# Designs tried in a protein design run: peptides against a protein of PDB entry 4KTY. Part 215

Target 1, 266 residues: chain A of PDB entry 4KTY
Amino acid sequence: YVLNDIGVIFYGEVNDIKTRSWSYGQFEDGILDTCLYVMDRAQMDLSGRGNPIKVSRVGSAMVNAKDDEGVLVGSWDNIYAYGVPPSAWTGSVDILLEYRSSENPVRYGQCWVFAGVFNTFLRCLGIPARIVTNYFSAHDNDANLQMDIFLEEDGNVNSKLTKDSVWNYHCWNEAWMTRPDLPVGFGGWQAVDSTPQENSDGMYRCGPASVQAIKHGHVCFQFDAPFVFAEVNSDLIYITAKKDGTHVVENVDATHIGKLIVTKQI

## One batch from the design tools (peptide; made by RFdiffusion4, then SolubleMPNN)

Design b2_p28_7_s3 (from b2_p28_7, 10 letters changed)
Fold by OpenDDE base, seed 1:
Structure b2_p28_7_s3 (fold): chain B 266 residues (1-266), chain A 28 residues (1-28)
Amino acid sequence: as target 1 above (266 residues)
Amino acid sequence: MDYEVLDYKEGNEALREKIREQAKKKYS
């Protein structure tokens, strides 16, 4: 989880799983320096740099360019004219070295690129980390821990009534650490996500959220447990908008979201 | 390539049920 320099990232569809090789390169020349530079850019105090909780949280913010001119600019428009298409990246090294050299965000990334770079960052700093792929990953935009799907009376989806969405797959990271800030038993793997999805206390960042906390429904445990919980455990709530302006829950699907959550087998 | 299935879901049934109840109540 720290020493492996080459990894595999799962992507695609739940019924058509694909794999992508990714070179983390945490031992390559300049990479550690770049990771330290990232923390410098974040203005992270020295005392916090030894705390994996703080480091992973800062990393989740800084691997994306939002808010703080971090490492990667995300793009999902299939237009990558001003940089490198996300699919063209094969590892973290070129991205991190470009960031260090240019001192500007690197274009472009999507979830697996963010996860790949973040994994390098974590491992480079001695934090055991792995990439996780969640198939049918919910993006709960209003923090109600459900995936709202609005239907017209004719049964057609009205996508304008909610900002909730479902990714066919989404990648994030798990980082191994103790959590003295949480009750006993909620250390271990912590979900952290550098893909800019939601604002967390003023910045696009996510985690560390205790996987054990999420698993057992302790969404009140910092950080961002509700969001991560929703990514894997949201019910699809099918809501019909009536002509009179009322809404009725027509159906609930408790099996769709988080259909498969995987990581590379050791 | 082989993968390991991770468990984020077991043990939170009570919370999920509560959420469902709240959802139904909200949109009733």
Scores: peptide ipSAE 0.656, ipTM 0.952, DockQ to the pose 0.906
Fold by OpenDDE base, seed 5:
Structure b2_p28_7_s3 (fold): chain B 266 residues (1-266), chain A 28 residues (1-28)
Amino acid sequence: as target 1 above (266 residues)
Amino acid sequence: MDYEVLDYKEGNEALREKIREQAKKKYS
């Protein structure tokens, strides 16, 4: 997980799984220096730079440009006039070196690009890491751990009322570390995500969230366990808004979200 | 390319049921 500098990222649809090669390049010239530069830009204390919990959390914030002029600017509107389309990237090296050289955020990324760059950052700093793809990944934006889908009386989705969304796929990272800040048994793989999705205590960041904690429903364990839990375990709640102002739950789908969660087999 | 399936789900049934119950109460 640390030594392999070429990886595979899964994407596409759950019924049409696709793969793309990604060059992490954690051993390439200038990459370690760039990772240190990223931590410098984050104004990270030297004492914290040896702590994978702090490093991964800072990395999740700094790999995206929001809040702190971090590495990558996200774009999902299919307009990439002022940079490189996300699909054109083939690895982390060009992105990181561009960031180091220009000292400005690099345009543009989407989830797999964020995950790729973040994976390089983690591995470069000696943290075992891998990319995870979640098919039908929920984005809970009101922190209720469910997907609220509002329907018109005719059965069509009310896009104005429906704020939650589901990605056909989403990529994040898992980083291997001990968690002395958590009870025994919740170390190991930790979910971390640099794709800017939700604000976490003042910054667009996510994790580290213990995979074991999420798996066993301990969403109170830091960091951002509720959000990651929702990404993989939300129920779809179909709610009809009636003209009289009442809401009725029409259906609950407990099987749609997190249909398939995969990583490269070693 | 072969992939490994990861498990984020097994073990949290009680929490998910609690969430469902809360949802039902909210919209009832």
Scores: peptide ipSAE 0.651, ipTM 0.950, DockQ to the pose 0.889
Fold by OpenDDE base, seed 3:
Structure b2_p28_7_s3 (fold): chain B 266 residues (1-266), chain A 28 residues (1-28)
Amino acid sequence: as target 1 above (266 residues)
Amino acid sequence: MDYEVLDYKEGNEALREKIREQAKKKYS
């Protein structure tokens, strides 16, 4: 969808789903200009600006400040002394206009803020887009498509060995487009994510990853399908690290990750 | 507000099973 300038973002816990209103404001004064400015800052060729694949991938990189002085600085440490707490934002307009005027990254965002701003960017440029919330979202840190949870012999998590993590919820975007770069049938909704989570070929970006490809396990299809697959389909593998240096798989939980994946009902 | 449940899971059982087998092989 492109026309709605206000939306709902789902967050919270899977057993206590919460909603927040978000004003996208894609038609507000200065917003289109700012979106064009974002692409200018990315040094995106004019010839590519009509390609939703390229635009969404550039957007996923530029909505976060990492690598390229993009729009939003992420912060998850509950210290927001030099900006606005992520929870204080109610829409994309103020963020984008601040970025345009200051020409510096805006502080601060978390996943729903990134998703909100990215949704505005996509819709502003005529790409149908929506926000998706994944409850129990995995962050695969070593690209093995699983969550390796290392345990001490006493059953406590070994934080030194455990590099993977699980968000109670995570928000990303889906953008609707054809995928002529993929086999027939893998167009439609594409997962794109501007929250800086993992490096993708030199930049913190993610997607477009075909939802159909993820669904059917085609993780070799560009872009970043393995990471998105892991976010929703990772098994939790509990591994006990013994004092003798050996490892034993204690348990496998195939039901925890991606417990609920939702978007606003149309 | 009402939500729509999205499907990212149906159809990839074979891949997931392969991953599980590889994991067990690696850590056991």
Scores: peptide ipSAE 0.652, ipTM 0.951, DockQ to the pose 0.901
Fold by OpenDDE base, seed 4:
Structure b2_p28_7_s3 (fold): chain B 266 residues (1-266), chain A 28 residues (1-28)
Amino acid sequence: as target 1 above (266 residues)
Amino acid sequence: MDYEVLDYKEGNEALREKIREQAKKKYS
């Protein structure tokens, strides 16, 4: 159980790893109440609030503002005039207290901000949690568990043929819990992600996905194992689009995605 | 700050190979 109120988030490039301090503040006044308020806003049944599976999944949805007016509005367009730039945040406390006070989503976050706030949420509710950074994190948009890269005949990338993308780094959370809904051996660390990336059964949420399931390729195990699997295990599939409309797999790179996956050492 | 390397990758080669074969089938 990690009880540190200050953490370190890894970011940057795989060959230039950077660290950012983040104050979780799970013990500060009003923070637990705010986490409970978040679950109230989610209209989460009281009977489920003791279930870390349900709590982490709801938290995944509610830490982002999409669908449910959750905590944080994401922005990646470098326009932050109507709020606080993601880089200006230093911890979860101000964000959560603002959310509780205003009862409106707080602007703005990116992956490490989402992960920071989500980490506070999980820890406040008694779920051991940590932030994970994945360097070269794939965003599989079409659920084929691969990273499609389409090339023109001249070798140039055609970015219009796929919505797949790769983050230089991406942060999510791991939450420790038992998974009685899964076979024995797939409890422990579960990947959960509050950064809005893909719709999961009607909401922008992700997880809990068993890390063991992902590791061993059990992508059929709930929740969102295919997406998380793709984030770390996608092959780059270089596909040449021929003028006649046919496609040919030109190359496969199995080493690029998930080049380094790290968390703070305890 | 020191970091711990996490393992998401070891043990799923069979699935990855299957995905590769499916990709080849689809595009070749």
Scores: peptide ipSAE 0.659, ipTM 0.953, DockQ to the pose 0.890

Design b2_p28_7_s4 (from b2_p28_7, 11 letters changed)
Fold by OpenDDE base, seed 3:
Structure b2_p28_7_s4 (fold): chain B 266 residues (1-266), chain A 28 residues (1-28)
Amino acid sequence: as target 1 above (266 residues)
Amino acid sequence: SDYEVLDYKEGNEDLRKKIIEEAKKKYS
């Protein structure tokens, strides 16, 4: 999907699904130039710019400001004094044009803003792309493919020990491409995520991870398959502290994470 | 708006079971 410049992003709660209109504007004046500028800022070789694997991975890194002064600064503390609140954005065009003109990261974004801008970037460069919303999206902090929830003896969560977290929803992108770097059958939709969540080989980026690989548990397939796998397939491991200082698995919930994963119907 | 439900979850049951078993071993 490349030609549609208006989209819908799903968000909210799984039992109260909300929709947000988003203008991608990949055909608007200056947007293609800005996407090329983004790749220039990333110092991406010209030879790699025709490779959707490399382009999507670079885009994943550059749509967020971390590491490389990319497009968007994330903020989740409800304090947006030095920019635009994430909820105020209605499309990608203003963000990208501001980035191009100021040559500084734009404030502020959250997951749907990152996904919206990233979707524009991908589509602008001819890569079929769509936005995906995952309700109850896990953030695996220690790359063990599970959500470790540490509990005190009274049943309350030990926030000091519990490093993993769950988003009520999270948005990322899927990009369509062949994957000659993977075994046959793992092309097609690839998960890519520009929301800065985890460091991937030195940068805050994620993907492309083969959706087929994730689905079938091939977490060793590049890139960042373990993290994306955990986002949708982590089991909640409830670990209770005992008086003797040891821990024991008290319960496992295999139904909580990735309860609903959706994209706009074409 | 209408949405399409995507499948990220079918086909990895064995891996998930293994992860749980290893977790139980680690936190025992």
Scores: peptide ipSAE 0.680, ipTM 0.958, DockQ to the pose 0.907
Fold by OpenDDE base, seed 1:
Structure b2_p28_7_s4 (fold): chain B 266 residues (1-266), chain A 28 residues (1-28)
Amino acid sequence: as target 1 above (266 residues)
Amino acid sequence: SDYEVLDYKEGNEDLRKKIIEEAKKKYS
């Protein structure tokens, strides 16, 4: 989880799982220096740099370019004319070295690219880390811990009534650490995510969220447990708009979100 | 490549039931 510099990222569809090779390159020349530079750009106090909780949270913010001119610019519009298409990247090294050299965000990334670079960042700093792929990953936009699906009375989806969405897959990271800031038993793997999805206390960042906390529904445990919980445990709430203007919950699907959550087997 | 299946889902049934109940109240 620290020493491996080449990995595999799972992506695609749940019924058509694909693999992508990714070179983390945490031991390559200039990479450690770049990771330190990232923390410098974040203006992270020296006292916090030895704390994996703080480091992983800062990393989740800085691997994306939002808010702080971090490492990667995300793009999902299939227009990548001003940079490198996300699918063209094969590892973290070129991205990080470009960032260090240009001192400007690198274009472009999507979830697996963010996760790949973030994994390098974590491993480079001695934090055990792995990439996680969640198939049918919910994006809860209003923090209600559910996936709202609005239907017209004729059964057609009304996508204008909610900003909730589901990714066919989403990648994030897990980092291994103790959590003295949480009750006993909630250390170990912590979910962290550098893909800019939601604002967390003023920045696009996510985690560390205790996987044990998520698993057992302790969404009040810092950081961003509600969002991560929703990514894997949101129930689909089918809400039908009636002709009289009222809404009614017609159905609930508890099996769709987080259909498969995987990481590379060591 | 081989993958390991991770568990984020076991142990939170009560919370999810509560969420559903609240949703039904809100949208009914």
Scores: peptide ipSAE 0.682, ipTM 0.958, DockQ to the pose 0.897
Fold by OpenDDE base, seed 4:
Structure b2_p28_7_s4 (fold): chain B 266 residues (1-266), chain A 28 residues (1-28)
Amino acid sequence: as target 1 above (266 residues)
Amino acid sequence: SDYEVLDYKEGNEDLRKKIIEEAKKKYS
């Protein structure tokens, strides 16, 4: 697997790509122990800890604090008064060691922080992993695999009619593994995401979703393929609300979502 | 740093077409 302990995370805007260094520190003292502790907190059976499918799914749940007192508390309100601003973190080591020491979720993270810590977790446990950045990443809230944009008759957007949203960028992870639970050809890179976005069968977690499955539109393949598919392949559906309460699809934009999906070259 | 462009998008055109068609049907 990837032995680099320092990585680069891409962020910013698609037309103004930025990079930040991130120290994964998977070989630092106490980090592996902390990763094992994370699995202990998840009450993960020992028999499952050798299965990258189970490990990555548990990791996607446990790197965020929701549901299970996991590692990181997400915050997007620009306050951060009770912890460290997401932008202040430079690596995974301090976060993981704080979690192990305090046994409480660490504040605060956003997508690149989640992805950074999750990358460390995966690599520590022998799972090849990398961080992926998706520019114009869709958040499909109603699981219809499209990005709904409702327009009033005057052409103004009505943001109250949908909870769908688009991130200027979003970071998740890809983990390399075989997928014996899927048909042949759908192993390899699997999308996993620890940033809490949607509930997946009772927990804020995401993946592993086969990248090949997403690419070829096999959204029925576990896990969370519909959500990941929507993140990169949602078409913008412009729906005009008529005064009589009816709706009409006015335009479709197939080029906006997933404009650029990148990872660091090796 | 240089980046590698990843492909999540090629190969699902039929599904996306279906989604759009269903959307149009729903809001017709």
Scores: peptide ipSAE 0.687, ipTM 0.959, DockQ to the pose 0.885
Fold by OpenDDE base, seed 5:
Structure b2_p28_7_s4 (fold): chain B 266 residues (1-266), chain A 28 residues (1-28)
Amino acid sequence: as target 1 above (266 residues)
Amino acid sequence: SDYEVLDYKEGNEDLRKKIIEEAKKKYS
C-alpha cells in the first residue's frame, strides 16, 4: 500500500468490470517535492504535516483545483479543449510534475484520475492508501442520506425535480490511520475523496471518513460521513406526484446504490 | 486482475430503516 508504484483501477459497469493500469510513481524524481509543494500551497502548518488526518483532508482539497488552485481541473462534458482528456492519463507523475512546473491546475481529470493522483500523494507521504471503486455511486446533494427520484403521474422521471444523481462508477481512496479524534474501533481505513462533488465546510473536499463508522451507520463522526454514507448506502426513494398536488412514496429500492465496492486484491 | 470486495453496508440497517420511515412520513 506504500511501496507499490503501479496499480490497477477498476471502472466501467458493474456487469462489465474493466481495469486500468495506473502508475503512481511515488518514488520518481520530483514527486515528493511536488507533494510538499502542494502542502505549501495549502498553507498547511508544519505541525500538521505529520498528522495523517490533516494531511489526507488537505490532500482531498488540493488534488482538485476548486477553491485553491489545486492540482487537477475536473471535466465531464466530453469537451476537453486546452488540456488532456482524462482517459489519456496513464499515471500520476506527468500530472504532478506539470503542476509543479506550471504552478497552475492541470486539465483534465475525472474520478479515477483524481483517485490516482491522490493515491500517489498519500503514499508519497507515507500514508498507506488504496483506490476504491464503487459501482452505482450515489451523489446526494441535499444531505438527506437518500436518493430522491421524482416521478410524474404517468411514471416518467421528472428531471427538473430529481436533483440527486448516480454515477455508474466512482473512485475514491482509503487511507490507513489511527483516529484518536474518534471512539476506539474507528481507526483503520478512512475514506477520502479528491473528486470535487460537494462543499465541506467551505471547500470541495471529503474525508477522512471512518469506513467502520460508515459501515455501522455512525454518520455523525467527522469528516463528511453523511456524504460517504449516502454514496454507498442511499436507498432509492421513488416519489410520485398526484393530481391533487401531493407526493407519495411509491417504491423504495434498497439494492441499487453501492451494488459492488472493490479494490485491488493484494 | 483480481479484486477484493469491500463491505460498507453491513451493520447500518437500523439507520436505513429510520431514513426510509422518515421519508415516507415527509411525503405522505
Scores: peptide ipSAE 0.681, ipTM 0.958, DockQ to the pose 0.906

Design b2_p28_8_s1 (from b2_p28_8, 12 letters changed)
Fold by OpenDDE base, seed 2:
Structure b2_p28_8_s1 (fold): chain B 266 residues (1-266), chain A 28 residues (1-28)
Amino acid sequence: as target 1 above (266 residues)
Amino acid sequence: GSYVPAKPAEKAPQEVIDKYQEKLKAAE
């Protein structure tokens, strides 16, 4: 999980799983220095740089450009003017070196690009890390642990009322660490996500959230466990907004979110 | 860099609804 410099990222659809190679390049010249530079830009104290909890949380913030002029600017508009399309990237090296050279956020990334760069960052700093792909990944926007989907009377989604959304797939990272800040048994793999999705205590960041805690429904444990839990285990609530202003729950689907979670075992 | 063909990640709430509607129709 630390020594592999080339990886595989899963994407596509749940019924049509696809893979792409990604060069992490954690041993390439200038990459470790760039990772240290990222922590410098975050103004991270030297004392915290040895703590994987702090490092992974800072990394989740700094790999995205929001809030702090971090590494990558996200774009999902399929135009990608003034930068590189997310699908054109083949690894982390060019992105990180461009960031170090220009000292400006690099355009553009999507989830697998964020996850790829974040994986390099973690591995460079000696934190075992892997990329995880979740198919039908929920994005809970109002922190209620459910996906509220508002429908028009004709059955189409009311995009104006529907704030929550579902990704066809989403990639994030798991980092291996002890969690002395949590009860015994909740160390090991921790979910961390650098794709800017939701604000976490003032910044677009996510994790570390204990995978064991999430699996057992312990959403009260820091950090961002409710959000990560919702990504993999939200119920879809279908609500019809009637003309009279009333909301009627038409159906609840507890099986759609988190259809498949895939990661490389090595 | 070189272009690698890949479907981008996308939010697809309508697709989820469409699949749900198909299931409902199939159950009728």
Scores: peptide ipSAE 0.058, ipTM 0.618, DockQ to the pose 0.039
Fold by OpenDDE base, seed 3:
Structure b2_p28_8_s1 (fold): chain B 266 residues (1-266), chain A 28 residues (1-28)
Amino acid sequence: as target 1 above (266 residues)
Amino acid sequence: GSYVPAKPAEKAPQEVIDKYQEKLKAAE
């Protein structure tokens, strides 16, 4: 059995689900070497390279360029003059080979690009992995498991006060592994995310977080379970910032975030 | 290949904003 090196990534909106093909290319020449190089750049001990927990966590850090000169530079400002627009990528191979050759971060990525490259990385290293897409994905900046959205009196979002954000969709990865560091039953699929969103113990990384733990509301388990939980289950708190400086809760939406999570079967 | 637009930031669902604005208009 040969793992499919071409995948499908879901994107768009919950009411207009779209798909795009992505070439993982985990068996292409130079790709495994590049994945090993990534771990070398991370200064990962040889003893840790056989541990999928450590590998996936290091990978989540190294696929993004932040902190450690990792693989991809993220950009969301629609200005991509110094690289390749995120939408122009069709697979992981060119990105990884460019990184290996230049030894500098590749520009530019967004969530599906990060997830695509990270999926290749995991698969190359023998870790079963898949991409998941969450529609209406929350980005909690203060780890309070809710999204505080501040509105002006005219109904427009106050971007200065609103630190939390919601994405129309977000892509991350699930990696299959045992979790001997967790209670029995919390192995299996683990959420890992290489898109630089929040700092986790000093680095922009996320996971592995037990999918089973998240599904059952166990946010106390390492790693980054509260953040992943918030991505799929945050309440939206709409707060009107009054001209007099007072804040009034106008609405609470407990149903908006995580309306649909889609993944292709491996 | 398929074009994927840049990921937009969604601070609040438009439906909620629209309802809120309608409420404001009704109060005027």
Scores: peptide ipSAE 0.023, ipTM 0.498, DockQ to the pose 0.045
Fold by OpenDDE base, seed 5:
Structure b2_p28_8_s1 (fold): chain B 266 residues (1-266), chain A 28 residues (1-28)
Amino acid sequence: as target 1 above (266 residues)
Amino acid sequence: GSYVPAKPAEKAPQEVIDKYQEKLKAAE
């Protein structure tokens, strides 16, 4: 999880799983220097740089450009006129070296690009890390641990009322560390996500959230456990928006979200 | 590297929509 410089990222659909190669390049010239530069830009003190909890949380914030002029600008508009399309990247090296040279955010990324760059960052700093792909991944935007899907009377989704969303797949990272800030047994793999999705205490960041805590429903454990829990275990609540303005719960699906979570084993 | 398309926005599952439509028809 630290030594392998070439990886595989899973994507596609739950019934049509696809893979792509990704070069992490954590040992390439200038990459470690760039990772240190990222922490410098985050104004991270020297004492914190030895703490994987702090490092992974800072990394989740800094790999995206939001808030702090971090590494990657996300884009999902399918235009990408002022940079490189997300699909054109083949690894982390060119992205990180461009960031270090230009000192400006690199365009553009989507979830697998964020996860790839973040994986390099973690591994460079000696934190065991892997990329995780979740099929039917929920994005809860109001922290209610459910996906509220509003339907018109014709059965179509009301995009104006529906703020929550489901991705066919989403990629994030798991980082291995002890969690002395949590009860015994909740160390090990921690979910961290650099794709900008939701604000966490003032910044677009996510984690580290204990995978064991999530599995056992301990959403009260820092950091961002409710959000990560929702990504993999939200119920879909289908609500009919009637013409008179009333909302009626039509159906509840507890099986759709998080159908498959895949990661490459080293 | 291999081409990966941009992530599409997902809609409500068709099976749920179909069930909802059936319910509407039954209520008419």
Scores: peptide ipSAE 0.020, ipTM 0.464, DockQ to the pose 0.052
Fold by OpenDDE base, seed 1:
Structure b2_p28_8_s1 (fold): chain B 266 residues (1-266), chain A 28 residues (1-28)
Amino acid sequence: as target 1 above (266 residues)
Amino acid sequence: GSYVPAKPAEKAPQEVIDKYQEKLKAAE
């Protein structure tokens, strides 16, 4: 997970799983320098740079451009007129080198691009990391561990009534580390996500959240465990808004979110 | 292109739609 410079990213739909190669290039010239530059831009204390917990959390914030002029600008509008379409990227190297050279955020990324660049960052700094794809990934905006989905009369989703959403797929990272700040048994793989989704204590960042803790329903541990838990285990609440302004729950689905989670095996 | 971008779900599963439509019909 550290030495492999070419990876596979899963995407598509749960019933039509697709893969693409991604060049991480953590050993390419200038990449380590760029990763150090990213930490410099974050004004990360030198003492923290040896701590994978702090490094992964800072990386989560800095791989996205929000808050801190980080590496990538996200865009989902299908225009991409002022940069490179997310689908055109084939690896992390060009993105990171452009960031280092221009000292400005690079346009544009989506989840797999964020995950790809973040994976390079982690591996470059000696943190074992992998990309995880979650099909039917929830985005819980109100931190209630449920996904409210409002329906139109034809069954289409009304996105105006809630900020909650379900991605057809979402990519994030898992980083391997000890967690001395958590109880014994909650080290190992930690979920971290650089795609800007929600604010976490003042910045668009996510993790590290213990995968083991989440699997056992422990959402009280730092960082952002409730959000990551919701991504993989939210109940879908289908609601119809009536003409009189009342809401009616049409269905509850506890099985749809996190239906399939895929990652590359060693 | 050949790559599918990530996007929010646009509609509910068909089973939910069907159930909702049945309720609407019953209310008429």
Scores: peptide ipSAE 0.034, ipTM 0.590, DockQ to the pose 0.058

